# Peptides against a protein of PDB entry 4BOS: the designs that were tried, part 147

Target 1, 163 residues: chain A of PDB entry 4BOS
Amino acid sequence: PVLTRTVVPADNSCLFTSVYYVVEGGVLNPACAPEMRRLIAQIVASDPDFYSEAILGKTNQEYCDWIKRDDTWGGAIEISILSKFYQCEICVVDTQTVRIDRFGEDAGYTKRVLLIYDGIHYDPLQRNFPDPDTPPLTIFSSNDDIVLVQALELADEARRRRQ
Target 2, 163 residues: chain A of PDB entry 4BOS as posed
Amino acid sequence: PVLTRTVVPADNSALFTSVYYVVEGGVLNPACAPEMRRLIAQIVASDPDFYSEAILGKTNQEYCDWIKRDDTWGGAIEISILSKFYQCEICVVDTQTVRIDRFGEDAGYTKRVLLIYDGIHYDPLQRNFPDPDTPPLTIFSSNDDIVLVQALELADEARRRRQ

## One batch from the design tools (peptide; made by RFdiffusion4, then SolubleMPNN)

Design b1_p29_6_s2 (from b1_p29_6, 15 letters changed)
Fold by OpenDDE base, seed 5:
Structure b1_p29_6_s2 (fold): chain B 163 residues (1-163), chain A 29 residues (1-29)
Amino acid sequence: as target 1 above (163 residues)
Amino acid sequence: SEAAAARAARIAERAAAAEARLAELLAAE
Protein backbone atom coordinates (compact mmCIF):
# COMPACT_ATOMS: atom_id res chain seq x y z
CA PRO B 1 0.00 0.00 0.00
CA VAL B 2 0.83 3.68 -0.30
CA LEU B 3 2.67 5.62 2.37
CA THR B 4 0.41 8.17 4.07
CA ARG B 5 0.68 11.08 6.48
CA THR B 6 -1.11 11.38 9.81
CA VAL B 7 -1.55 15.01 10.82
CA VAL B 8 -0.78 15.53 14.51
CA PRO B 9 -1.60 18.70 16.47
CA ALA B 10 0.40 21.75 15.44
CA ASP B 11 1.82 22.38 18.90
CA ASN B 12 5.38 22.79 20.13
CA SER B 13 5.58 19.03 20.85
CA CYS B 14 4.75 17.70 17.38
CA LEU B 15 8.16 16.00 17.09
CA PHE B 16 7.62 13.98 20.24
CA THR B 17 4.05 13.10 19.30
CA SER B 18 5.19 11.98 15.85
CA VAL B 19 8.07 9.85 17.13
CA TYR B 20 5.86 8.24 19.76
CA TYR B 21 3.28 7.48 17.08
CA VAL B 22 5.65 5.59 14.78
CA VAL B 23 7.64 3.67 17.41
CA GLU B 24 4.45 2.56 19.17
CA GLY B 25 2.82 1.28 15.99
CA GLY B 26 0.37 4.09 15.32
CA VAL B 27 -0.64 5.32 18.76
CA LEU B 28 -1.59 8.99 18.71
CA ASN B 29 -0.90 10.47 22.13
CA PRO B 30 -0.18 14.22 22.25
CA ALA B 31 0.14 13.92 26.02
CA CYS B 32 3.35 11.88 25.64
CA ALA B 33 5.54 14.97 25.29
CA PRO B 34 6.27 15.74 28.97
CA GLU B 35 7.56 12.21 29.60
CA MET B 36 9.61 12.19 26.42
CA ARG B 37 11.13 15.56 27.32
CA ARG B 38 12.08 14.19 30.73
CA LEU B 39 13.52 11.09 29.08
CA ILE B 40 15.75 13.18 26.84
CA ALA B 41 16.85 15.34 29.75
CA GLN B 42 17.67 12.23 31.77
CA ILE B 43 19.77 10.76 28.97
CA VAL B 44 21.63 14.03 28.42
CA ALA B 45 22.26 14.50 32.13
CA SER B 46 23.59 10.95 32.44
CA ASP B 47 26.48 11.57 30.04
CA PRO B 48 27.86 15.10 30.35
CA ASP B 49 31.11 14.07 28.68
CA PHE B 50 29.36 13.12 25.46
CA TYR B 51 26.57 15.68 25.64
CA SER B 52 28.94 18.58 26.04
CA GLU B 53 28.35 22.28 25.58
CA ALA B 54 29.96 21.94 22.16
CA ILE B 55 27.25 19.50 21.07
CA LEU B 56 24.31 21.09 22.89
CA GLY B 57 25.11 24.75 22.25
CA LYS B 58 24.54 25.36 25.94
CA THR B 59 25.63 23.74 29.19
CA ASN B 60 24.33 20.26 29.95
CA GLN B 61 22.19 21.58 32.80
CA GLU B 62 20.86 24.50 30.75
CA TYR B 63 19.83 22.12 27.98
CA CYS B 64 18.06 19.80 30.39
CA ASP B 65 16.09 22.68 31.86
CA TRP B 66 15.33 24.01 28.39
CA ILE B 67 14.08 20.76 26.82
CA LYS B 68 11.77 20.09 29.77
CA ARG B 69 9.89 23.33 29.08
CA ASP B 70 6.55 22.74 27.37
CA ASP B 71 7.12 25.57 24.89
CA THR B 72 10.45 24.51 23.36
CA TRP B 73 10.69 22.71 20.04
CA GLY B 74 12.65 19.53 19.38
CA GLY B 75 15.14 19.11 16.56
CA ALA B 76 18.11 17.10 15.36
CA ILE B 77 19.65 16.57 18.80
CA GLU B 78 16.41 15.18 20.19
CA ILE B 79 15.84 12.98 17.13
CA SER B 80 19.34 11.53 17.47
CA ILE B 81 18.74 10.78 21.14
CA LEU B 82 15.37 9.17 20.46
CA SER B 83 16.84 7.08 17.64
CA LYS B 84 19.39 5.66 20.05
CA PHE B 85 16.80 5.17 22.79
CA TYR B 86 14.33 3.26 20.60
CA GLN B 87 17.15 1.50 18.72
CA CYS B 88 15.92 2.35 15.24
CA GLU B 89 16.67 4.75 12.41
CA ILE B 90 14.55 7.87 12.32
CA CYS B 91 14.23 9.18 8.77
CA VAL B 92 12.91 12.71 8.28
CA VAL B 93 11.72 13.76 4.84
CA ASP B 94 11.74 17.53 4.31
CA THR B 95 8.97 18.96 2.11
CA GLN B 96 10.92 22.16 1.46
CA THR B 97 14.00 20.46 0.03
CA VAL B 98 12.56 17.02 -0.86
CA ARG B 99 15.44 15.36 0.93
CA ILE B 100 15.71 12.75 3.68
CA ASP B 101 17.82 13.11 6.79
CA ARG B 102 18.61 9.72 8.30
CA PHE B 103 19.32 9.65 12.01
CA GLY B 104 21.03 6.57 13.43
CA GLU B 105 22.03 5.28 10.00
CA ASP B 106 25.54 4.40 11.22
CA ALA B 107 24.35 2.44 14.26
CA GLY B 108 23.46 -0.74 12.37
CA TYR B 109 19.76 -0.74 13.27
CA THR B 110 17.63 -3.16 11.27
CA LYS B 111 14.47 -1.06 11.56
CA ARG B 112 13.48 2.50 10.65
CA VAL B 113 10.58 4.88 11.17
CA LEU B 114 9.65 7.92 9.08
CA LEU B 115 8.60 11.49 9.77
CA ILE B 116 7.70 14.32 7.41
CA TYR B 117 8.86 17.87 8.16
CA ASP B 118 7.79 21.15 6.53
CA GLY B 119 10.17 23.51 8.34
CA ILE B 120 7.89 24.23 11.28
CA HIS B 121 5.95 20.98 11.88
CA TYR B 122 6.57 17.23 12.15
CA ASP B 123 4.07 14.51 11.21
CA PRO B 124 4.40 10.71 11.24
CA LEU B 125 4.27 8.51 8.13
CA GLN B 126 2.60 5.11 7.84
CA ARG B 127 1.35 2.42 5.48
CA ASN B 128 -2.34 1.63 5.86
CA PHE B 129 -4.09 -1.69 5.52
CA PRO B 130 -7.35 -2.03 3.58
CA ASP B 131 -9.09 -3.01 6.81
CA PRO B 132 -9.49 0.18 8.86
CA ASP B 133 -9.49 -1.87 12.06
CA THR B 134 -6.01 -3.21 11.35
CA PRO B 135 -3.26 -1.00 12.78
CA PRO B 136 -0.95 0.58 10.20
CA LEU B 137 2.67 -0.21 9.45
CA THR B 138 4.92 2.40 11.04
CA ILE B 139 8.15 0.41 11.36
CA PHE B 140 10.07 -0.67 8.27
CA SER B 141 13.25 -2.50 7.37
CA SER B 142 16.36 -0.34 7.22
CA ASN B 143 16.93 -2.02 3.85
CA ASP B 144 13.54 -0.94 2.49
CA ASP B 145 14.45 1.72 -0.05
CA ILE B 146 10.95 1.74 -1.51
CA VAL B 147 9.55 3.39 1.60
CA LEU B 148 12.13 6.17 1.25
CA VAL B 149 11.12 6.70 -2.37
CA GLN B 150 7.49 6.87 -1.31
CA ALA B 151 8.39 9.41 1.37
CA LEU B 152 10.15 11.56 -1.22
CA GLU B 153 7.08 11.36 -3.43
CA LEU B 154 4.92 12.61 -0.58
CA ALA B 155 7.34 15.45 0.07
CA ASP B 156 7.46 16.41 -3.60
CA GLU B 157 3.68 16.47 -3.80
CA ALA B 158 3.51 18.63 -0.68
CA ARG B 159 6.05 21.05 -2.17
CA ARG B 160 4.08 21.34 -5.40
CA ARG B 161 0.92 22.11 -3.45
CA ARG B 162 2.65 25.07 -1.81
CA GLN B 163 3.86 26.46 -5.14
CA SER A 1 22.77 -2.79 27.54
CA GLU A 2 19.93 -5.09 28.47
CA ALA A 3 17.49 -2.20 28.37
CA ALA A 4 18.60 -1.17 24.89
CA ALA A 5 18.37 -4.77 23.70
CA ALA A 6 14.86 -5.03 25.10
CA ARG A 7 13.76 -1.90 23.25
CA ALA A 8 15.32 -3.19 20.04
CA ALA A 9 13.47 -6.47 20.50
CA ARG A 10 10.18 -4.65 21.03
CA ILE A 11 10.62 -2.66 17.83
CA ALA A 12 11.50 -5.82 15.91
CA GLU A 13 8.61 -7.77 17.38
CA ARG A 14 6.08 -5.10 16.49
CA ALA A 15 7.45 -4.88 12.97
CA ALA A 16 7.36 -8.65 12.52
CA ALA A 17 3.75 -8.85 13.67
CA ALA A 18 2.71 -6.12 11.26
CA GLU A 19 4.57 -7.77 8.40
CA ALA A 20 2.83 -11.04 9.17
CA ARG A 21 -0.54 -9.29 8.97
CA LEU A 22 0.42 -7.83 5.63
CA ALA A 23 1.47 -11.22 4.32
CA GLU A 24 -1.85 -12.70 5.36
CA LEU A 25 -3.78 -9.95 3.63
CA LEU A 26 -1.79 -10.30 0.43
CA ALA A 27 -2.32 -14.06 0.43
CA ALA A 28 -6.06 -13.58 0.78
CA GLU A 29 -6.28 -11.15 -2.13
Scores: peptide ipSAE 0.291, ipTM 0.758, DockQ to the pose 0.019
Fold by OpenDDE base, seed 4:
Structure b1_p29_6_s2 (fold): chain B 163 residues (1-163), chain A 29 residues (1-29)
Amino acid sequence: as target 1 above (163 residues)
Amino acid sequence: SEAAAARAARIAERAAAAEARLAELLAAE
């Protein structure tokens, strides 16, 4: 089966929507973002020693206030936090570089999910079944290298379209 | 932690369910 992309809204919360989609087995819920932002803020606030200004680029409190805004973008910090929260690898294939950034790769997780990133927008990746009534596969084995190859193929094709 | 283990279990459960669906589809072919 071919790995496919589901386009989620470009509403500044695409990262959260995309992560929610893949960890929930293909549930598209753009309304999930406020709660996920709050979750991240809670985790960051709970460990100010680890989530220092050096890591956050701002004070712990400033970050928490910032990430809870509905118009701020998530990135590597948020992905790392979500990887640890959901206890799975989050693999992001970048269409600009045709590379995969793996978050949580050293944690020993047995499962992984995949996102595709174009520099400003995140979308979830999935494997579709022939039966349209059967939910797609969004969670893969951390040993499934085929899915990573397929993700790279998608990214490479996307890059070629832009060139 | 126990909470983390529970979340890991949920992820695994969802994956297993999807794999079961795939197996059923393949068996029906």
Scores: peptide ipSAE 0.365, ipTM 0.801, DockQ to the pose 0.019
Fold by OpenDDE base, seed 3:
Structure b1_p29_6_s2 (fold): chain B 163 residues (1-163), chain A 29 residues (1-29)
Amino acid sequence: as target 1 above (163 residues)
Amino acid sequence: SEAAAARAARIAERAAAAEARLAELLAAE
């Protein structure tokens, strides 16, 4: 089966929508962002020693206020937090560089999920079942290197299409 | 933590369910 991309809305919450999609087994819920933003803020606020200004680039409180806004974008920090929360690797394939950034790779998780990133927008990746009415496979073994190869191929194709 | 372990189990459960569905579909073909 071929790895495919599900295009989520190009709003400022595409990262949250994409992560929610893959960890929930293919549930598209663009309305999930406010709760996920609050979740991240709560996690950050609960551990100011780890989530320091050096890590956040701003004070703990400033970050929490910032991430809860509905017009701010998620990035590497949020991905790292969500990886730890859901206890899985989050692998992001970049269409601009055709490279994969792995978050949570040092934690020993047995499962991974995949996103595709074009520099400004995140989308989830999935393997489709032969039956289109069956929910897709969005969670993979952390030992499944084939899915990473497929992600790279998908990213390379996207780059060639300027997508 | 216990909560983290529960979430790990949940994501593994979702993965296993999907794999089972795939196996069933492939066997029916």
Scores: peptide ipSAE 0.297, ipTM 0.772, DockQ to the pose 0.019
Fold by OpenDDE base, seed 2:
Structure b1_p29_6_s2 (fold): chain B 163 residues (1-163), chain A 29 residues (1-29)
Amino acid sequence: as target 1 above (163 residues)
Amino acid sequence: SEAAAARAARIAERAAAAEARLAELLAAE
């Protein structure tokens, strides 16, 4: 089936909502953000050698306090952390460039999830089943190149709508 | 870690279950 986009709330936690959606099999829960922020902070705090100031752009403690705020955005660092936590690739297709950035690609994960990003907002991607009452596919094989092609097509269409 | 392995197994299980549902639906069509 066709790869589709689920629009999540355009709040500062759209990344977390989107990741939660795809790793949990299509569960839309915007209330997941505080817990996921706390999770990231815990992971960062647990390994100050790896999550250094050079990586974080701020001290480990400052980052932990910062990411737990409800008005701070997630980005590449958070995606990388979530990829490691859930043990899957997180592939982000950018509608501005029509390119895919793969997080966790060198970790040897057998599964991947997909997000679509427009420069400020993240949404999850899914394959819907013919039965609308059946939860969609949100987790794919890391060898599934077709889903990446479909993601690019979706991003290209999104770009054209803005052009 | 064992915890990481468990999470990997969980996401794989969820994916497999979803694909099984798809297979069943396609077979019924």
Scores: peptide ipSAE 0.308, ipTM 0.776, DockQ to the pose 0.019

Design b1_p29_6_s3 (from b1_p29_6, 18 letters changed)
Fold by OpenDDE base, seed 5:
Structure b1_p29_6_s3 (fold): chain B 163 residues (1-163), chain A 29 residues (1-29)
Amino acid sequence: as target 1 above (163 residues)
Amino acid sequence: AEAAREAAEKVARRAAEAEALLAAMLAAE
């Protein structure tokens, strides 16, 4: 099995497309962004005590309006929210630093998904199998640390190619 | 412990509500 990236469109919604891809088992749907943004806004709006201005950097309502725009970029806050929503650990490997940022690592989730990030773009990661009849895997066991190593290898290779 | 449980329950409930909303939106398309 080989860990590979699926390049999603370099639009303002690459994070949402990438997350949707991995949590849905490998479904590429760039049109999912509006609904994903609405999902996040709904979750944030539902708990203004938790999602305070201190957390969001802006008022709850301002954030909800902002994230629903089609030209705003998702980041750590959105990943954290999506991790909680999908009840899975979201691991983001950064090609610039060759580090993995883990979201939801202390929540006790049994599943993890992986994204690769280059500083301006997110892509989903998947495990391909030699058997063509076996579909790629995007949802891994939270005990599968091999996939994290493979992700770091991908990031390191990407960094070397930039040098 | 109870506070933690309550917090977790809130997250789960809010997530479920959001999921239902998302499902409805997708079904309407």
Scores: peptide ipSAE 0.028, ipTM 0.552, DockQ to the pose 0.017
Fold by OpenDDE base, seed 1:
Structure b1_p29_6_s3 (fold): chain B 163 residues (1-163), chain A 29 residues (1-29)
Amino acid sequence: as target 1 above (163 residues)
Amino acid sequence: AEAAREAAEKVARRAAEAEALLAAMLAAE
C-alpha cells in the first residue's frame, strides 16, 4: 500500500474540495465549495459564544459574510469546524516543514483523514492498494500511525522535489 | 482532554443542526 495525493484544482476552494474528497471516500467534486462555505457560515452563526471575535479575527457576522465569498481561502478555523462536523480527525502534512498538524486529536474520534499542504494549496491523500480492484482508502483509524509516517515521507519527497 | 471532548460534542450537535437546515434549504432550491 502506498499513500498518494490527488491533485485538485488550484482555486480558492482547494481546502473544501480536498476535505470533501477524503470524507466521502474519494469523490472529487470541485462544485462542493459553495455548499460547504454556507455550512461553515451556518455553524459559526449558530454559536457566537464559541466562535468569538477573538477566534475569528473579525465579528461573527463579518466572518460569515467573508467565508461565503467564492474567492476567500479556508484555513485552520475552517479545518477545525469541518473536523467537528464530520466527526473525524483531520491531519494536515506540511511539505515546507515536513510536520503534521492534527485537528480534532483530543475529541476522541475513531476516524482520521489526511491532507497535504504546501503553504498555498491543499490536496487530499489516499492509500492505494496493489490490487487494482481494491478501491483507495481515504478514511483511516485514528490509531493508524503508519499512515502518518507515510504522509511525512510523502511530504519530504515533495519538499526535495521543489528544491 | 475531556474538556476538549465535551466542547467538541457541543459543537458537533450544532453542526448536525446546521446540516439539517442546509439540506432543507438546498432541497427547496
Scores: peptide ipSAE 0.029, ipTM 0.559, DockQ to the pose 0.017
Fold by OpenDDE base, seed 3:
Structure b1_p29_6_s3 (fold): chain B 163 residues (1-163), chain A 29 residues (1-29)
Amino acid sequence: as target 1 above (163 residues)
Amino acid sequence: AEAAREAAEKVARRAAEAEALLAAMLAAE
């Protein structure tokens, strides 16, 4: 089995497309972004005490309006929220630093998904199998640390290509 | 709408460790 990168459109919603891809088992749907943006806005709006201006960098209402725009980019805040919503660990391997940032690692989730991030763009990761009739896997056991090693290898290779 | 908000509130408060990571990332900017 080999971990591979699926390139999603380099649009303003690459994070949402990537998350949707992995949590839905490998479904590429760039049209998912508007609803995911609204979902995040709803969650943020529902708890203004937790999602404070200190966390959001803007007022709760301003954030909600901002994230629902089609030209704003998702980041750590959105990943954190989506990890909680989908009840899975979201692991982001960063090609700039060759490290993995884990969202939800101490939440007790049994599943993890992986994204690759280059400082601007997000792409989903999947495991391909030797059997061509076996579909790629995007949802892994939270105990599967081999996939994390493979993700780091992908990130390292990506960094080398940019050198 | 109310049920949806309640569900969202519960989700928002879960996995505090993820928020700690977020805070650390923001502090490093």
Scores: peptide ipSAE 0.023, ipTM 0.566, DockQ to the pose 0.029
Fold by OpenDDE base, seed 2:
Structure b1_p29_6_s3 (fold): chain B 163 residues (1-163), chain A 29 residues (1-29)
Amino acid sequence: as target 1 above (163 residues)
Amino acid sequence: AEAAREAAEKVARRAAEAEALLAAMLAAE
C-alpha cells in the first residue's frame, strides 16, 4: 500500500475539490466548489457572534460574499469548518516545510483525510493497494499514524524535486 | 431554508473548537 497524490485542477477552488475528493471516497468533481462555497457561507452566516470580523478579517457579510466568489481561495478557516461539517480530521501536509497541520485533532473524530499543500495548491491524497481490484482509500482511521508518516515522505520527495 | 440554517448553526457551534485551534496556529506564525 502506497500513499499517492491525485492532481486536481490548479484553479482557485482546488481546496474544495480536494476535500470533496477525499470525503467522497475518491470522486473527482471540480464542479463541487460553488456548492461547498455556499455551504461555508451559510455556516458562517449562521453564527455572526463567533465568526466575527476578528476571526474572518472582514465582516461576516463581506466574508460570505467573498467566499462565494469563484476566484477566491479557501484556506485554514474553510478547512476547519469543513472538518466539523464532515466530522473528520483533515490533515494537510505542507511540501514547503514537510510538516502536517491537523484540523479537528481535538474533536475525537474516528476518521482522517489527507491533503497535500505546496503553498498555493491543494491536492488530495489516497492509499493505493497492490490489488488492482481494490479501490484507493481516502478515508483513514484517526488512529492510523502510518499514513501521516507516508504523507511526510511524499512531502519530502516533493520538496526535493523543487530543490 | 430554515432547516438548512438550523443545520448550519449546529455545524458552526461544533466548528468553534477547530477555529480556536486555527487561531492558535495563526498566532504562532
Scores: peptide ipSAE 0.026, ipTM 0.575, DockQ to the pose 0.029

Design b1_p29_7_s1
Fold by OpenDDE base, seed 5:
Structure b1_p29_7_s1 (fold): chain B 163 residues (1-163), chain A 29 residues (1-29)
Amino acid sequence: as target 1 above (163 residues)
Amino acid sequence: AAAEAEAARRAALEARAAEKAAALLAQRA
C-alpha cells in the first residue's frame, strides 16, 4: 500500500491529463485535453451568474474561448470546476511548499483524488498494492487522511531532491 | 501579482461553491 506518482507528459495540458487519470481509475490519455477543455467551457457558459467576471478574471465568453485554446494552462479555477463536475475532492499537494490545497472540501463529497504539483507541472497520484493482482487505486474515501499524509511525504521527499 | 490574483479567484470560487453545497444539503435534510 504505497502512494506513487505517475509522470504524465510535460505539455500545456498536464492538469487535464492528470485529473482524467485519477477520476477514471488510472487511465492515461494525453489526448483527453480538448474534450475536457470543451467540457469546462460548457459548464462555465451554462451558469454566467456563478461563473462571473469577478471569478474568472475575464468575461464568461472570453474565458470560454480562452480555455478551449490548446496552448492555455489549467489552474485552480479549472480544478474547482472539475471537482464539481466529477463530484469529488481534488487534493493538490505542492512540492515547493509541502502543502495540500483541497478543492471541493466543503461540498460534502465522499470521494477524493490526488495530484502532485511542482509549480509548473501536474502529475496524478495512485496507491499501489503488494499483490500484483490488485489494481492501483486512484479514488479514495474523503475520510482517508492517511493518503494525505502519504502525499505530504512524497512532496517533502521531492522537495529535498529538488524535484 | 498573478499569483495573488489566482489565489483570490480560487478563494472566491471555493467560497461560492461551499455556499451552494450547503444550501443543497439543507434541502436534502
Scores: peptide ipSAE 0.020, ipTM 0.504, DockQ to the pose 0.021
Fold by OpenDDE base, seed 3:
Structure b1_p29_7_s1 (fold): chain B 163 residues (1-163), chain A 29 residues (1-29)
Amino acid sequence: as target 1 above (163 residues)
Amino acid sequence: AAAEAEAARRAALEARAAEKAAALLAQRA
């Protein structure tokens, strides 16, 4: 089994496309972003006490308007929200630092998904199997530490290639 | 009491996640 990267479009919605890909079991849908943006905005708007200006860096309403724009990029706060929504740990391996940032690690989720991040762009990761009839895996056990090692190896290789 | 405890636990977990997210955003800015 080999962990590989699926390159999604380098548009402003790469995070949403990548998350959608892994949580849906390997479905590439670049058109998923508008609905995911609205979902995030609705979640944020529903709890202004928690999603405060201190957390968002802007007012709750300003954030909601901002994230629903089709030209704004998702980041760490969106990952945290999506981790909770999909009830899974989202692990982001950074090619610049060769480290994994885990979101939802304290929630007790039994599943994890993986993204690779180069400082600007997000891509989803998947495990491919030698058997061509076995589809790639994007949802892993939260106890599967092997996939984390493989992600670090992939990131290290990407760093060496300046990717 | 049980409902309150569950709500508090949920809030604590959410706060921790949000704090981490904010820190990462600040680092990228």
Scores: peptide ipSAE 0.020, ipTM 0.479, DockQ to the pose 0.023; fails the geometry check
Fold by OpenDDE base, seed 2:
Structure b1_p29_7_s1 (fold): chain B 163 residues (1-163), chain A 29 residues (1-29)
Amino acid sequence: as target 1 above (163 residues)
Amino acid sequence: AAAEAEAARRAALEARAAEKAAALLAQRA
C-alpha cells in the first residue's frame, strides 16, 4: 500500500474540499465548500462560550458571517471544529517542516484522516492498494501509526521537490 | 468528574487552536 496525494483546486476552500474528500471516503467535490462553511458557522454560533472572540479573533457573529464568504481561508480553528464534528482525528503533515500536527488527539476518536499542507494549500491523503479492485482508503484507525510514517515520508519527498 | 474532564479537554483544545492559529491562520483573507 502506498500513501498518495490527491491534488484539489488551489482555491480559498482547499481545506474544506480536502476534509470533505477524506471524511466522505474519497469523494472529490470542490462544490462542497459552501455547505461546509455553513456547517462551521452553525457550530460556532451554537456555542459562543467556547468559540469566543479571543479564539476567533472577532465576535462570534462576525466570524460566522466571515467564514461563509467564498474568499476566506480555513485553518486550525476550522480543522478543530471539523475534527469534533466528524468525530475523527485530523492529522496535517506539513511539507515545509516535515512535521505532523494532530487535531483531536485528546478526544479519544477511533478514526484518523490525513491532510498534507505546504503553507498555503491543503490536499487530502489516501492509501492506494495493489489490488485494483480495492478502493483507496481515506479513513484510518487512530492506532495506525504506519500511515503517519508514510505521511512523513511523503512530505519529505514533497519538500525535496519543493511542493 | 466527567464534566471536569470535558472542561479540561475543551480548554486544552481551545488553547491549542489559539497557538496553532498563528501558524495556520496567517493565510486567512
Scores: peptide ipSAE 0.020, ipTM 0.506, DockQ to the pose 0.025
Fold by OpenDDE base, seed 4:
Structure b1_p29_7_s1 (fold): chain B 163 residues (1-163), chain A 29 residues (1-29)
Amino acid sequence: as target 1 above (163 residues)
Amino acid sequence: AAAEAEAARRAALEARAAEKAAALLAQRA
């Protein structure tokens, strides 16, 4: 089994497309972004005390309007929200630093999904199997550290290619 | 000679894997 990257469109919604891909077991649906943006906005709007201006960098309402735009990028806040919503750890391997940022790591989730990030673009990661009848795996055990090592390998190779 | 080369290659791969594993654990600590 090999960990591979699926390139999703660079349409400003790559984070949402990538998250959707991995949490849905490998379904590529670029049209998922608007609803996911609304979902995040709804969650944020529901708890203005927690999602304060200090956390959001803007008022709760301003953030909700902002995240629902089709040209705004998701980041750590959105990943954290999606991690909690889908009840899974979201691990982002950064090709610039060759490090993994883990979201939801202290929540006790039993599942994890992986994204690869190059500083501007997110793509989903999947484990491919030699048997063509076995679909790729995108949801892993939170105890599967091998997949994290493989993700680091991908990131390291990507960094070397840039040099 | 071939066996030696294979052993060296395997050792290099294992060392790389160990390095990545250690780095991962360090991030978690």
Scores: peptide ipSAE 0.006, ipTM 0.319, DockQ to the pose 0.016

Design b1_p29_7_s3
Fold by OpenDDE base, seed 2:
Structure b1_p29_7_s3 (fold): chain B 163 residues (1-163), chain A 29 residues (1-29)
Amino acid sequence: as target 1 above (163 residues)
Amino acid sequence: SAAAAEAAKRAELERKAAERAAELLRRRA
């Protein structure tokens, strides 16, 4: 089994496409972003006490309008929200630093998904198996630390090859 | 309640995690 990167479109919605891919078991849907943006906005709007101006960097309403635009990028806040929504740990391996940032690690989720980030673009990660009839795995056990090691190796290789 | 306190703690930890990762995973705006 090898951890591999699936390249999603390099558009302003790569984070959403990548998250959708991994949480849906490997479904590439570049058109998923509008609904996911609306979902995030709805979640943020529903909890103005937590999603405060201090957290969002703008008012709750301003953020909701902003994230629903088709030209705004997702980041740590959106990853955190999506982790909560999908009830899974989202691990982002950064190819520039060869570090993994874990979102939802303290929430007690049983599932883990992985993204790879190069400072500009997000892509999903999946585990491919030698048996061609065995479908790739995108949802891992939160206890699967081997996949984290594999992600770090993949990121290190990517850094060395500058991609 | 204890359950509410734990939920709040988890939320705070997740917030802090997001902030810690912001330098690396900040929005492209």
Scores: peptide ipSAE 0.027, ipTM 0.564, DockQ to the pose 0.025
Fold by OpenDDE base, seed 1:
Structure b1_p29_7_s3 (fold): chain B 163 residues (1-163), chain A 29 residues (1-29)
Amino acid sequence: as target 1 above (163 residues)
Amino acid sequence: SAAAAEAAKRAELERKAAERAAELLRRRA
């Protein structure tokens, strides 16, 4: 079994496409982004006390309008929100630093998914099995530390290739 | 309640985790 990267379109919505891919068990659907953007805006709008201007860097309303645009990028705030919504830990391995940032790590989720990030693009990660009848795995146990090691190895290799 | 307090604690921890990663995973303006 090996951890592999599935390249999604290099558009402004690569984060949303990547998250959707892993939480749906390996379904590539770039058309998911508009609805996911609206979902995030809905969640942010519903809790202005938590999602304050201090957190968002702009007013709650301004953020909601901004994130729904098709040309704005998702980041840490959006990953955090999606982690809560899908009730899973989202682990992002960064190829530039060879470090894993974990979202939802203290929420008690039983599942984790993995993304790879190079500073300007997100891609989903999956585990492939030797048995052709066993489909790739995108949802892992939150206790599976082997997959984190494999993600770091993959990121280190990507860094050496400047990828 | 204990449940409400625990939920608030988890929310705070998740916020802190996001802030720690903000520099590396920041969105484009």
Scores: peptide ipSAE 0.027, ipTM 0.563, DockQ to the pose 0.025
Fold by OpenDDE base, seed 5:
Structure b1_p29_7_s3 (fold): chain B 163 residues (1-163), chain A 29 residues (1-29)
Amino acid sequence: as target 1 above (163 residues)
Amino acid sequence: SAAAAEAAKRAELERKAAERAAELLRRRA
């Protein structure tokens, strides 16, 4: 088995497309972003006391309006929210630093998914199997540290190739 | 440009999320 990346469209919604891909078991749907944005806005709006200006960098309402635009980029706040919603650890390997940022690692989730990030673009990661009849795996055990090592290897190679 | 503005907004949100990472990881909305 080999860990590989699936290149999703380089649009403003690559984070949402990538998260949707891995949490849905390998479904590529670039049209998922509007629903994902609305989902995040709904969650944020539901708890204005927690999702305050101190966390969002803007008012709760301003953030909700902002994230629902089709030309705004998702980041760590959105990943944290999606981790909670899907009840899984989201691991982001950065090709610039060759480091993994783990979201939801203290929540006790049994599953983890992986993204690769180059400073501008997010892509999903998957494990391919030699057997052509076995579909790629996108949801891993939170105890599977081998997949994290493989992700770091991918990131290191990408950095060496300046990709 | 619009792209530059969005990149700056993303960077700001990344920073804010990092500052409150521990709280966000422990609390579910």
Scores: peptide ipSAE 0.027, ipTM 0.605, DockQ to the pose 0.040
Fold by OpenDDE base, seed 4:
Structure b1_p29_7_s3 (fold): chain B 163 residues (1-163), chain A 29 residues (1-29)
Amino acid sequence: as target 1 above (163 residues)
Amino acid sequence: SAAAAEAAKRAELERKAAERAAELLRRRA
């Protein structure tokens, strides 16, 4: 099995498209972003004490309005929220640093999904199998550290290509 | 104890601060 990258559109909603792809088992739906943005806004609005201005960099209401725009980017806050919502660890391998940021690592989730990030774009990662009739795997065991090693290898290759 | 509660609150604030910092590092320009 080989870990591969599926390139999603660079349309400001790549994070949402990528997360949707991996948590839904490999479904590419670039139109998923509006609902995911609304979901995040709803969660943020429901807990203004937790999602404070200090975290958001703006008032709770301002953030909710901002994240629902189609031209604003998701990041760590959104990933954290989506990790909690989907009850899975979201691992983001960064091609600039060749490091993995693990969201939800202390929550005790049994599932893990992976994204690759280059500073301006998110893409989902999947495991392809030799059997063409076996669909790619996007949801891994949270104990599967081999997939993390493979993700780091992909990131390292990407960094070398930029040299 | 009061000391334990204070420590817990501090830890939570530090966690939130770290989350904000991570957010700034992982957003597009």
Scores: peptide ipSAE 0.025, ipTM 0.504, DockQ to the pose 0.020; fails the geometry check

